# Peptides against a protein of PDB entry 3H8D, part 51

Target 1, 122 residues: chain A of PDB entry 3H8D
Amino acid sequence: DMKRQQRFFRIPFIRPADQYKDPQNKKKGWWYAHFDGPWIARQMELHPDKPPILLVAGKDDMEMCELNLEETGLTRKRGAEILPRQFEEIWERCGGIQYLQSAIESRQARPTYATAMLQNLL

## One batch from the design tools (peptide; made by RFdiffusion4, then SolubleMPNN)

Design b2_p13_2_s1 (from b2_p13_2, 7 letters changed)
Fold by OpenDDE base, seed 1:
Parts: structure tokens; sequence; C-alpha cells
Structure b2_p13_2_s1 (fold): chain B 122 residues (1-122), chain C 122 residues (1-122), chain A 13 residues (1-13)
């Protein structure tokens, strides 16, 4: 079998409330995604005014991207794709390891590359 | 087992002959590397004045990087790490698929992630 | 599921 490609993406977002403000007053957030092949495995959001949002496949499917990778167009968006470590560094700082581990222990996580790596790490 | 991480790097080089020329007259080459875990799997060099150089593990070990990934310091060099497709696009244009395939057929290639992917593709 | 309105224009076609 072909090994699934692990691909990571990051895009900025502006809060709706800041939509029409002057550029200097628009606080930027960041949306991160990890795709395990065509399917999202992890999602993360950094906000300027609230705690980070961490999401893992199986547990948080309803709040995560519902499109497969090809449908998102992320692979065609210039500057969207990032290196694995650019995702993992933020994931770790935000408590992602603990979040994913808890999802596995509660049997809420769908098996992904991310769950497999964590299980090998611990 | 942990799945080996596939990491790719690119760094520029200036020809020795252009070392002391004015910046506008320095023709730049590019050195590419694919590491399958700690070990190099593929290496590629783009030169301004000669054909690309393609190298694969097992066949071209003596001409490839002899250091493991950690020894190279590439992971700590800002801007050196690149996305998989940034490597693969150049590899394909330079005839890398055919080169690797021939190395496999002649039993010169060391099994790597690259050889496995090619065998699944063909 | 609902699309995040903050990201819709950036992610979804």
Amino acid sequence: as target 1 above (122 residues)
Amino acid sequence: as target 1 above (122 residues)
Amino acid sequence: SEINPELEEFIFK
C-alpha cells in the first residue's frame, strides 16, 4: 500500500467584528490543519482574544473541516502549506499531546497517523 | 514501530570560480536532499552551467552526504527545510523517476521510502 | 455541520 502523505496547512483569519476596522486594529487569528491523506486528522485555531481551540478526528468531526483535502483547495493556495514542525510546535504548546491522549483513552479518537505517532511516543 | 519522517532540504551554493565576483555575476546552484529518517535517500544538484546531478542511496553513497541528518545541522539552518513537493517537482523534471527506477532494476538502490513509493506507483 | 464563518472565505469554495 501507498503510505499516506501527511500534509499541514495554515491560514489566517480576521474576526468578523474587525472586518471593517482599520488594518492596524484588525487582530489576526490562525487556522491550522493536519491532513492524513485525504482526511483531516487534527485542527487547531489560535485566537487573539480567547484560548486555543484543539480538535481531533473522531471526537470533534462536527467542528472540524468536513471537506476532503482536494475539496478544500488548500493545496492550491499559495503559502498555505507548512512544514510538519510548524504545526507540531504550536500543537505541543497548546497542550495538543494531552488533548489527543485523552481522546484516545476515552475511545473518542479515530485512528490516524497522529494517534499512531503518539502511541509510539508514550 | 515509529514511521520514519521524510524530510527535505534545499540550500544554495555558489561556484568556486564565482566566489569573488560581483553579486550580479555569481551564478547560483541548488543542493537538494531527501532524508528518510536519519539517512539520506536522494540527493540532487542543480547547476547553472551543467546538467542536473541525481543521486540515490545505495548506488551513489560515495558521492552523497555521508552525515546522518543530525550531523548535518540542516534541521537547524533557517530556511533550509522544504516541503516534499518542492523536492519532488524538481526531481521529476530532472528525470529522477527514471533514474531511481533504473537503480532499482540494476539492484544498486538501497531500499528507502523513495524506492517503496516508486514501486507502488508503477 | 456548520462552516466556521470566520474562515469560510479562506478555506471553502
Scores: peptide ipSAE 0.025, ipTM 0.511, DockQ to the pose 0.128
Fold by OpenDDE base, seed 3:
Structure b2_p13_2_s1 (fold): chain B 122 residues (1-122), chain C 122 residues (1-122), chain A 13 residues (1-13)
Amino acid sequence: as target 1 above (122 residues)
Amino acid sequence: as target 1 above (122 residues)
Amino acid sequence: SEINPELEEFIFK
């Protein structure tokens, strides 16, 4: 059912290597997630020193959040939730459309709101 | 198609009667809108001195925004867009669920994402 | 592969 609530989240992260460094030496990355209902549909990571990481449900399940939305606590994390466009803008900049399209074409992508939207766009 | 992008907006307004008063004497109201794709589905108004106003597509078309989303310029208005829950929370507090339900039952409501969600909830 | 444990702990602790 593509009627499920679509919710988007972003949280910063510090690289493991920078964990114990002085604050000034900690470069922040950004972790993004799109939840299609309780299930994650897309995940994205921006890194300060390497290419962005794109992940889509079905294809990248093992690298993506295993928890359902409620289990993540993200909805209770102040400042974590973002507007859809705040996600999509970055997703598109990172080449997410092509990434998801390829996943669909290779039959790796699990059907989600995201795949439905993309298929409608094409 | 219930796959359309759902976007929510809020802007303050000053009552006409307060238009020319000193700033301290201007009580702010709040105008809310839910757009189901380019078309408004729900509109809500909070007033400082009277009950909230609820409006749903189909039933209240003549009192609701006539412009499609792009025409409103809301997407280009900084600070206007809000998270879905920011709308829904107020909507529910104002009795919006019952209002929309009544509109559905009386066959006054135009089918929207909102009506679909409500019908799924019931 | 698997989720980075350190990242997972950071995100969801």
Scores: peptide ipSAE 0.025, ipTM 0.516, DockQ to the pose 0.112
Fold by OpenDDE base, seed 4:
Structure b2_p13_2_s1 (fold): chain B 122 residues (1-122), chain C 122 residues (1-122), chain A 13 residues (1-13)
Amino acid sequence: as target 1 above (122 residues)
Amino acid sequence: as target 1 above (122 residues)
Amino acid sequence: SEINPELEEFIFK
């Protein structure tokens, strides 16, 4: 099961309030996703005007993408797929290690590739 | 002929390997069908552990539902019928447009409402 | 859509 392909994606988003503004006034956020096989393991949202949002499977299911990878169409969107380190670097900077660790310790995290890697690191 | 009623359905399924697991370990898939009148035009299967399966009439008859709509009992199953867009949105995300287009170009697709709509779009 | 509407235009085709 830990042999599932790990794939990472990043897409921009514009705040609803900025959608109809001039381009120069549209502050861009970034949506990140880590898929462990077909299912999302981690999600991260970087915002132009508030702290980042970190989400992990099991704990934050209701706030995370509910589509499997193929349903999202992300694999077919040019420029969306990113390298693992491009995700991990941001994840680490945003406190993702601590966040995931806490989710594991509280028994809220669903086992994923991400939880396994972290537990091997600890 | 293009006046036939278009009806769409969705039902869940559980992987054979998960059928006897605890509920929390039963990953759910989804089976979708588009009926052009009494006969199936498109079928789609979303899986928890593999890519989606897209099927179109003419090309994939042997893998698709062989029952007419009334024979399936889908019209009488509570919650099974869905809106057209509920099917189309997933179909599009899964690359259904390309799949059907390729089937048309290869002369494998049987003419249906779906083929007609796509050819109008192109 | 099962995805946040503000992201839908970027996620889905």
Scores: peptide ipSAE 0.024, ipTM 0.251, DockQ to the pose 0.086
Fold by OpenDDE base, seed 5:
Structure b2_p13_2_s1 (fold): chain B 122 residues (1-122), chain C 122 residues (1-122), chain A 13 residues (1-13)
Amino acid sequence: as target 1 above (122 residues)
Amino acid sequence: as target 1 above (122 residues)
Amino acid sequence: SEINPELEEFIFK
């Protein structure tokens, strides 16, 4: 059902090791989410000290947000919502296309808007 | 304003190091929150491999939930809400009384239901 | 706004 609204969000996070440091010594990461309607399709985490984390629905459910969009409160958090391209640009830089492609090929990915778009591209 | 509703919540979390392990190898921690009306008054985190974290409003705002109660969705998460004593028992075991007392004495604590109750006790 | 990565799955509204 491609009639579902696609919404993208970004929020900062602080590493556990930095939580008690002064603000200037807290290296920020970024948490990204793509929601296909009420449910998450892709999740991405940018870290200052380790490789990015890419996650896709079906394959990585145990490591992804389990709340529906309304439950997250992200829609009510000013500045959290981002444009689709703001998500996709980072996703692509991190190798998200290849990651999702592999998940599809291995039959691990749950069908989502993201999988459909990738099928259109390939 | 002690007429505000006091509500308590508990949810599990997984350590970052365990996020990719099998379920049997994921040690769970627990996140606790006390909301004084719409805003958090106390936060507590139980970890399997390090000392508990205790946080109080005013002193630890940067490390605590910044969402109001409605924004958290905790009220809509079945099983998340707990009885006051279920929070207080753990809080007390972890030295929460002393922690909050020190925050009050150092003038770091924001006045809340929790600070008021402690003043009544002491 | 900030989140704790350890609580990402649960602390959202």
Scores: peptide ipSAE 0.026, ipTM 0.432, DockQ to the pose 0.072; fails the geometry check

Design b2_p13_2_s2 (from b2_p13_2, 6 letters changed)
Fold by OpenDDE base, seed 1:
Structure b2_p13_2_s2 (fold): chain B 122 residues (1-122), chain C 122 residues (1-122), chain A 13 residues (1-13)
Amino acid sequence: as target 1 above (122 residues)
Amino acid sequence: as target 1 above (122 residues)
Amino acid sequence: DEINPELEKFIFK
């Protein structure tokens, strides 16, 4: 049901290896999530020192957030929720369209709002 | 098609009567818009000195923005786009649920994402 | 409110 709420979130993270370093030496990463209703549809991780990680529901479930949206607390964290385009812009820049497309073609992707939108685009 | 992009915008406006007043005497209002795909679904106007104006597609077309989203330039205006909840919170506070519900019941509302969501809620 | 710390399990790679 495409009437499900599409919500997007971004939170910073500090790598465990940097946890006890001086502030200037804590290289910040960014964790992004797209929730299609209560469940995650896409996850994206920007790292300061390695390639971005793109994950899509169905294909990458074991590596993605297993909490439903309400359980995450993201909806209650100030500044965590972002505009759809703020997610999509980075997703596209990191090759997300191709990644999701490949997941669809390989029959690995679970149908989500993201897969539906991509299918509309192509 | 509920796969249409739901986008929300807010821009300030200065009343024509205040146009040539000193800055401190220009009472700011706020114009809100919900676009269901390319076309406006809901419009809301907050005024400094009169009750809010709520408008819904179908019922209030003649009083609402007649430009499609792309024509408005809102998508390109920095700071104009807002989160869905930033619109909905004000909409609810101003009695928007009841207003839209009445428009549906009177058969004046054009079906939109907003009408669909309200029907899901009730 | 704060995010669920369990999210960290899905962030750090």
Scores: peptide ipSAE 0.165, ipTM 0.614, DockQ to the pose 0.602
Fold by OpenDDE base, seed 2:
Structure b2_p13_2_s2 (fold): chain B 122 residues (1-122), chain C 122 residues (1-122), chain A 13 residues (1-13)
Amino acid sequence: as target 1 above (122 residues)
Amino acid sequence: as target 1 above (122 residues)
Amino acid sequence: DEINPELEKFIFK
């Protein structure tokens, strides 16, 4: 449905192991989310010391945020919301297109705005 | 079509009459645009010394930007793109909901993402 | 307002 709002968010995180280190020794990661309406469509995590993590709805539900958008509080945190391109640029750089395509082809992906957009592109 | 990207932009403008005044005497206005895919759906102008101007596709075509999104160069201007809420907040404050509703009821509005969203709300 | 602490469970791997 075209009426489902596409919203993107980014928040920083510090690894649990670094939480009590001096600021200079805390390595920052980034947590990204794409919400297709109230529910997450894609999740992405940039870690300072390991490969990025890509997750898509349907396939990776067990590893993705289970909260609806309102429950997350993301909409109420200033600076958390980002432009679509700010998400997509990183998503693409991390191989997200291939990841989602594979999920679609294997029939693991839940249909979302993201899957529809990809199918429009290919 | 849900695949049409909704993009919002804001750029400042200085009144022609103020263009050659000292910076302290230049009153800044703001030009806002909502593009539903390649074509403008809504245009809004905040002026320093007169009421805001609201324009909707179909009704106000003669007064709105005639360029497609790509032609405007807005996508290539850093800082021009804004979040949907940054547009909508001003739109609502300026009475945009009522303006668009009236355009729909009078059969003057061209169907857009904006008209569909409004009809979903009401 | 702040982010729901439950969100942290989905961040840390």
Scores: peptide ipSAE 0.164, ipTM 0.615, DockQ to the pose 0.620
Fold by OpenDDE base, seed 3:
Structure b2_p13_2_s2 (fold): chain B 122 residues (1-122), chain C 122 residues (1-122), chain A 13 residues (1-13)
Amino acid sequence: as target 1 above (122 residues)
Amino acid sequence: as target 1 above (122 residues)
Amino acid sequence: DEINPELEKFIFK
C-alpha cells in the first residue's frame, strides 16, 4: 500500500582494497537505499571507479539488504537519512527508471512503492 | 496524480510584534509547507504563544501561499527543505489528520496527494 | 557505530 512511509538513506563506504591505505588514497563510494515501509525497495551503489550498481526488490533480493529498516540502524545514524529527491536524482542519472521498468516487464520485480510510481508515470 | 513530487519545507519566522525587540526577546515561530508538485497542498504554522495554524488546499486557499514552488525560492534556500516525516510528525501532533478529514467530508478540500493518502489510510 | 555491522555485507562486494 502506498500509505507506507518511504524513507531514503545514504552512507559512504571505502573500498575493501583501500581500507588499509593512507587516508588520501581512500576513494569513497556511496551506498543508497529506499525503504518502502520496513522493507527495502531499491538499492543503489556509486563506486569511484566502476559503473553504478542498481538493485530492485524481487529481482535482486540476494544482493540487497535483508534487514528490515529498524534492524539496519540507519534511522539512528545521524546524517544517513536523505530527501527523496536526493535518491531519485541519482537513481534517474544511473538509469534506474529503465532498470526497474525492465524488471517489471520481465516479472522479476516485487511490487513496491517504486513499481507503483513507475507504472503511474508510464 | 500521485506521481507528482512531494516536497516539504520549514522556515522560521519572527512575530511582527517582536521585530524591533532585542534578540533575546524575539520568539521564533515555524512556517511549514507541503508542496504537491508545483502547488501547495498543506501549510502549517507553529507559534510560540498561540495554537498551531493548519491550512489545507481548497479550504484555506486565501490564507495559504499563492506562489508555485519555483516562485517561492524555497528550493534555493539552504536548510529550508525537510524530510517528509519532519512535516508529518508535526502535522499529526497538531491534529492535521482530523482537520484534513473534516475538510474532505465538507467538500472543501481540493484533491491533493495529502487527501489521497488520508483516504487510503481510512 | 549505530549501523548494524550486518549491513556491511550488503555494501562491500
Scores: peptide ipSAE 0.162, ipTM 0.628, DockQ to the pose 0.542
Fold by OpenDDE base, seed 4:
Structure b2_p13_2_s2 (fold): chain B 122 residues (1-122), chain C 122 residues (1-122), chain A 13 residues (1-13)
Amino acid sequence: as target 1 above (122 residues)
Amino acid sequence: as target 1 above (122 residues)
Amino acid sequence: DEINPELEKFIFK
């Protein structure tokens, strides 16, 4: 439904292998999520030492957050919520449009706000 | 078009009459704007000493910002851009849903993202 | 409040 709230979040993470290193030697990654209402629609992970990971609902459910938004606690974590463009800019830069498009074309993507917007864009 | 970027902004203002008063005697108001792509869709003003002002595209064009988003410089002003919910929460609290609905029903509202979302909500 | 620790399961890959 178009009436669902679209909310975006970002949290940093440190690789397990770097967890006990000196601060200067801890490379930071970024975990992104787009929630379409209570459920995740897109997930994105920026890593310090490997290619970005892009995930879309339907196709990548097993690799994506399975908690609903309220369960995550993200809405209550200061600094976690980001502007839509802050997500979309990274998504686009990482090839997210093409990734989601392919998922739609292959009938793997679950309908979400993201799929709807893409259909309007193309 | 649904593909247009929805962006929201808020800036404080001080009443002209209070401009030269001591800081503690300057009552601050808030100016809000929703841009649907390059053009304003909704405007909202919170005043320290009078009721909120709600404005919608089409009906209230003469009272709303007539600059396109780029011309405003808002995108370049630190702290001006706000989350969608930060706008919507105030909008709803001030009676914005009813205001926009009435504008639609009276054929005064210009079609925008806001009118589309309202139609989905009702 | 803090994020759910279970969220960590979905971060590291």
Scores: peptide ipSAE 0.165, ipTM 0.627, DockQ to the pose 0.550

Design b2_p13_2_s3 (from b2_p13_2, 5 letters changed)
Fold by OpenDDE base, seed 4:
Structure b2_p13_2_s3 (fold): chain B 122 residues (1-122), chain C 122 residues (1-122), chain A 13 residues (1-13)
Amino acid sequence: as target 1 above (122 residues)
Amino acid sequence: as target 1 above (122 residues)
Amino acid sequence: SEINPELEAFIFR
């Protein structure tokens, strides 16, 4: 249902090579998640030194978070939740629209809020 | 001996950089231990901002807990002990099977319950 | 952090 709350989260990670550098010299990666109600719809991983990883429900379930939103604890971690646009802006820059579109066309994508919105966009 | 009690523990830790921040700004990591009888067999450290650390007896002794189980006080710490699967699920997700396998193949791993179980798995 | 350790393991796999 489109009435489900859409919530977005981001958690940083540091490369092993930068672990012992001064804070200003540590390059951060970022783990992103979009939850459509209790279940994940999209996942995205930004790395400081390799291409981003994009994942969509249905197609990439084995590589995505299997916990429901409540189980993750993300809602209880200060600073983890982000605005929709903070996710979408990065998603778009990483080619997420094309990625999800391809998943829909190949009938691999599970219907989510994300698939519905893409259908409106195109 | 495989008759030794297998016990598993988890305790949170806070990064040094966050030690003096307000509670809401402290990011927790998790320290895991598998004890094969009185002695540690595996250790695992989950961090909020870097890759997990996996350690196995024999190979990583210098980086693992040097205390026997009784000395740690873990058995007396409320909420520290966890179910076997609560350890194994994380271990597997972190690539622990491959890590331990490599340690065995390189003849660095000390024989433990963990090495024996892996031999059954493969 | 209240993040589930399972999630952390997944993220840092």
Scores: peptide ipSAE 0.181, ipTM 0.487, DockQ to the pose 0.261
Fold by OpenDDE base, seed 1:
Structure b2_p13_2_s3 (fold): chain B 122 residues (1-122), chain C 122 residues (1-122), chain A 13 residues (1-13)
Amino acid sequence: as target 1 above (122 residues)
Amino acid sequence: as target 1 above (122 residues)
Amino acid sequence: SEINPELEAFIFR
C-alpha cells in the first residue's frame, strides 16, 4: 500500500575502534534509513574508509535494521529525520538505483515503496 | 496516483503594508504548501493578526498557488522545504482535518494525496 | 529521546 508513510532518517556513528580516540581521530560514518511504513525499505551506510554499503529489503534483510520504526526511537530523536531528497541524493550517488534495480531483476527485492517508485520511473 | 512525490514547503511573508516599516513593525506570516506531485494539494497561511487560512485543492483553487511546483522555485530555495510532519502539525492545529473532511463531504475537494490519506484514516 | 540501544549496537556491528 503506497499510502504508507515514507520516512527517512540519518544518524552519525563512530566506529567502535575510534570511540576512545581523540575527536580528530574519530572517523564519522553516516547511517541512513528509509522506512516504508513501520518497516525498513532501504538502508545505507557511509564510511570514511570503505565503500558505501547499500541494503534493500528482501535481499539484505539480515544486514538491515530489524526494529520497526517506532522501536528504533528515530522518530523521537531530534535531527534524525531527513527529507526524502536528502536520502535519495546520497542513495543515487552511491549507485542505489542500480543496486535496487538489480535486486528487483534478480527477484531478491521485497516489494516496497522504493521498488514501486523505481519501477514507475523505469 | 499515490506514487507521486509529496513535498511540503514553508516560507515567511511580510504583509504589504509592513514592507517599508521598521523590522520590529513587520509582522511576519507563514505560507505553507503541500504539493502532490507537480500541483498543490493544500495551502495554509498563518497570519499574525487574523485567523489561519486553510485551502484545499478543488474547493479553493482560485485562492491557491496556480504555479506548478517547478515554476514556484521552492525546490531551489534553501530552507523552504519542510518535513511532512512540520506541515501536518500546523495543519491539524488549525483545523485542517475537519476543513478537508468537510470539503470532501461537500464534494468540493479534488482527489489528492491529502484526501486519500484522510479517507484512509477515517 | 534516545535511539534504541539495539539499533546503536546494530549500527556499530
Scores: peptide ipSAE 0.185, ipTM 0.560, DockQ to the pose 0.698
Fold by OpenDDE base, seed 5:
Structure b2_p13_2_s3 (fold): chain B 122 residues (1-122), chain C 122 residues (1-122), chain A 13 residues (1-13)
Amino acid sequence: as target 1 above (122 residues)
Amino acid sequence: as target 1 above (122 residues)
Amino acid sequence: SEINPELEAFIFR
C-alpha cells in the first residue's frame, strides 16, 4: 500500500547488567524500528558488545514489537523519530539488505514497504 | 522510480527588508524542499506576512531551485533535513494536495514521487 | 516516558 506512511524510530536501552552502574559505565544499545503504517516492518537492535540483531516482519514476529505504532508511544516521544536514511544507513551496514532478501526468498517475510522497495531495487 | 530516496529539507530565510534589523525584529520565513532522488519535486515557502508559496516540478520549474540535491549542500547542513511528515503536514495545511492535483489534471506537473503518491491516495 | 511500558519491557527482555 503506497499510501501508508513510513516512519522510523530509535530509542536507547541499557543492558540489564549495567542498570545499577554509574552513568559512565552504562554502555548504551539502540533499538530501531521501521513502521509501515501502523505495523512494524523491520526492527534492529545495536548492542555495545554483541552483533546487531536484524528482524523482519513475518519471519521474526515473535521477537519483534507487537504493538501498533500508536500503542508504542514512539510518536509522542521527542527525539525518538528519525529520518528514513538514519535507519536505512544502519540497516545496510548491518547486512539488512541480505537479511531481508533471504527472508523474501525463503517466503518467510511478510510483504511490507520494505520488501517492495528491496524488490524494486534488485 | 521507487528506488529513489525521498528527502526533505527546511531552512530559514529573512526577508530582505528585515536583514538590517535587530535580531528580534527579523521575522523568519521558511523554505521547504522535497527532493525525489537528486531532483526537486516540491518546494514550499512560508512567509510571516503573506500567503505560503507552493511549487511543484514541471509547473513551477522557473520559480524552483535549479540545483540538484548534492549541489545545494542541504545534505551537509546540520538541521536542514526534516522528516517526511514535517514537510507533508505543512504541505497539506497549505493546500498542497489540491495544488498538486490541479497541476496533474492540467498536465503541468512532471511525474514525481509526489504525483505518484497523490494519485494512489485519491 | 511516554513510551509504552510494554515496549520498554520488550526491549529490556
Scores: peptide ipSAE 0.191, ipTM 0.581, DockQ to the pose 0.574
Fold by OpenDDE base, seed 2:
Parts: sequence; C-alpha cells; structure tokens
Structure b2_p13_2_s3 (fold): chain B 122 residues (1-122), chain C 122 residues (1-122), chain A 13 residues (1-13)
Amino acid sequence: as target 1 above (122 residues)
Amino acid sequence: as target 1 above (122 residues)
Amino acid sequence: SEINPELEAFIFR
C-alpha cells in the first residue's frame, strides 16, 4: 500500500576496530535506513575509511536490518529520525539511484516505495 | 496518487498587532503546513494569545495557502521543513484528528493523504 | 539506549 509511512533514520556507529580506542581515536560511521511502512526498503552505511555500503530490499536482505521498524526502537530514539531529503541526498551522492536501478533491472529488488519512486523518475 | 511526497513545514510569524512593537514585545506564532504533493492538505496556526487554527483542504480552502508547494519557496527556506511527527504531534494536541474527522463526515474534506490516513486509523 | 540491542549488534558486525 502506497499509503505506508516513509520514515528515515540515521544513527552513528563506531567500527569494531575502534571500540577499545580512546574517544579521540574512534571514527564514527553512519547507519542510514529507509523504512517503507514497517519494513526496511533501503539501508546505507557511511564509513570513515571505506566505501559506502548501499543495500536495497529484495537483493540485499541478508545484509539488511531484519527487524520491523517498531522492533528497532529507532522511532523512540531522539535524534535518530531524519528528513527524507537528508537520506536521499546521501543516497544520491553514493550512487544509490544507479544501485537501485540495477537491482530493479536484474529483478532482484523487492517492490518498495523507493522502487516506485525511481520508476516514476525514469 | 498515494505516491505523492508528504512534506511538512513550519515558519514563525509575528502577529499584525506586534509588527511595530519592540522585539521583546513581539509574540511569535507558528504557521504549519502539510503538503500532499504540490498541494496543501492541512494548515495549522499556533498563536501566542488565541486558540490554534486548524484548516483542512476542501473545507477551508479560502483560508489556506493557495500556492502550490514550489511557489511558496518553503522547500528552499532553511529550517522550514520539519518531520512529519513534528507536525502531527501539534496537530493531535490541537484536536486535528477530530477536526479532520468532522470534515470528512460532513463531506467537506477533499481527499488527501491526511484523510486517507485518518480513515485507516478509524 | 532505545535502539534494540540486536540492531546495534547488527550494525557493529
């Protein structure tokens, strides 16, 4: 149902290798998620020292959040929710449009709000 | 089309009576808008010294923003866009659910994302 | 934290 709420979240994370370092030596990554209703549609990870990770539902399920939105606790964490544009801006810069497009063309993407929007754009 | 982008905005305004007062005597109100795609679906106004104003498309067209979203310039104004919850929280507190419900029941409301969501809730 | 520990664990994978 296209009436599903589109919600976007971002949380920082410290890479495992930095967990036991002094605060000044901990490099923050950023975990992004787009939820199409209760289920994740896109996931994106910005890392301080490696390329971004882009993930789309259907194709990358094994690497994406398996919790529904309510289970994650994201909606209850102050500062976690971001504006759609705050997600999309990074998504676009990281090549997300092409990534999702390729997933659609290869029939790997699960239909989501994201796939629908992209199909509208092209 | 339920794929229309739902965007929410908030801007402060100074009431006409305070326009010519010293800054410390100007009481800020807040103008809120929910745009369902290019067109406003809901408008809300918080005032410092009078009851909130709630407006819904179809019923209150004459009192609502007549510009489409792009024409308003809101999307280009830093800090104007807010999270859906930031709108909805105030909307709910001001009795917006009941207001919209009444507009639907009296057949005064134009169908919007807001009306659809409310119908899903009830 | 309000975040589900499972999610955090996943992120830290």
Scores: peptide ipSAE 0.189, ipTM 0.564, DockQ to the pose 0.662

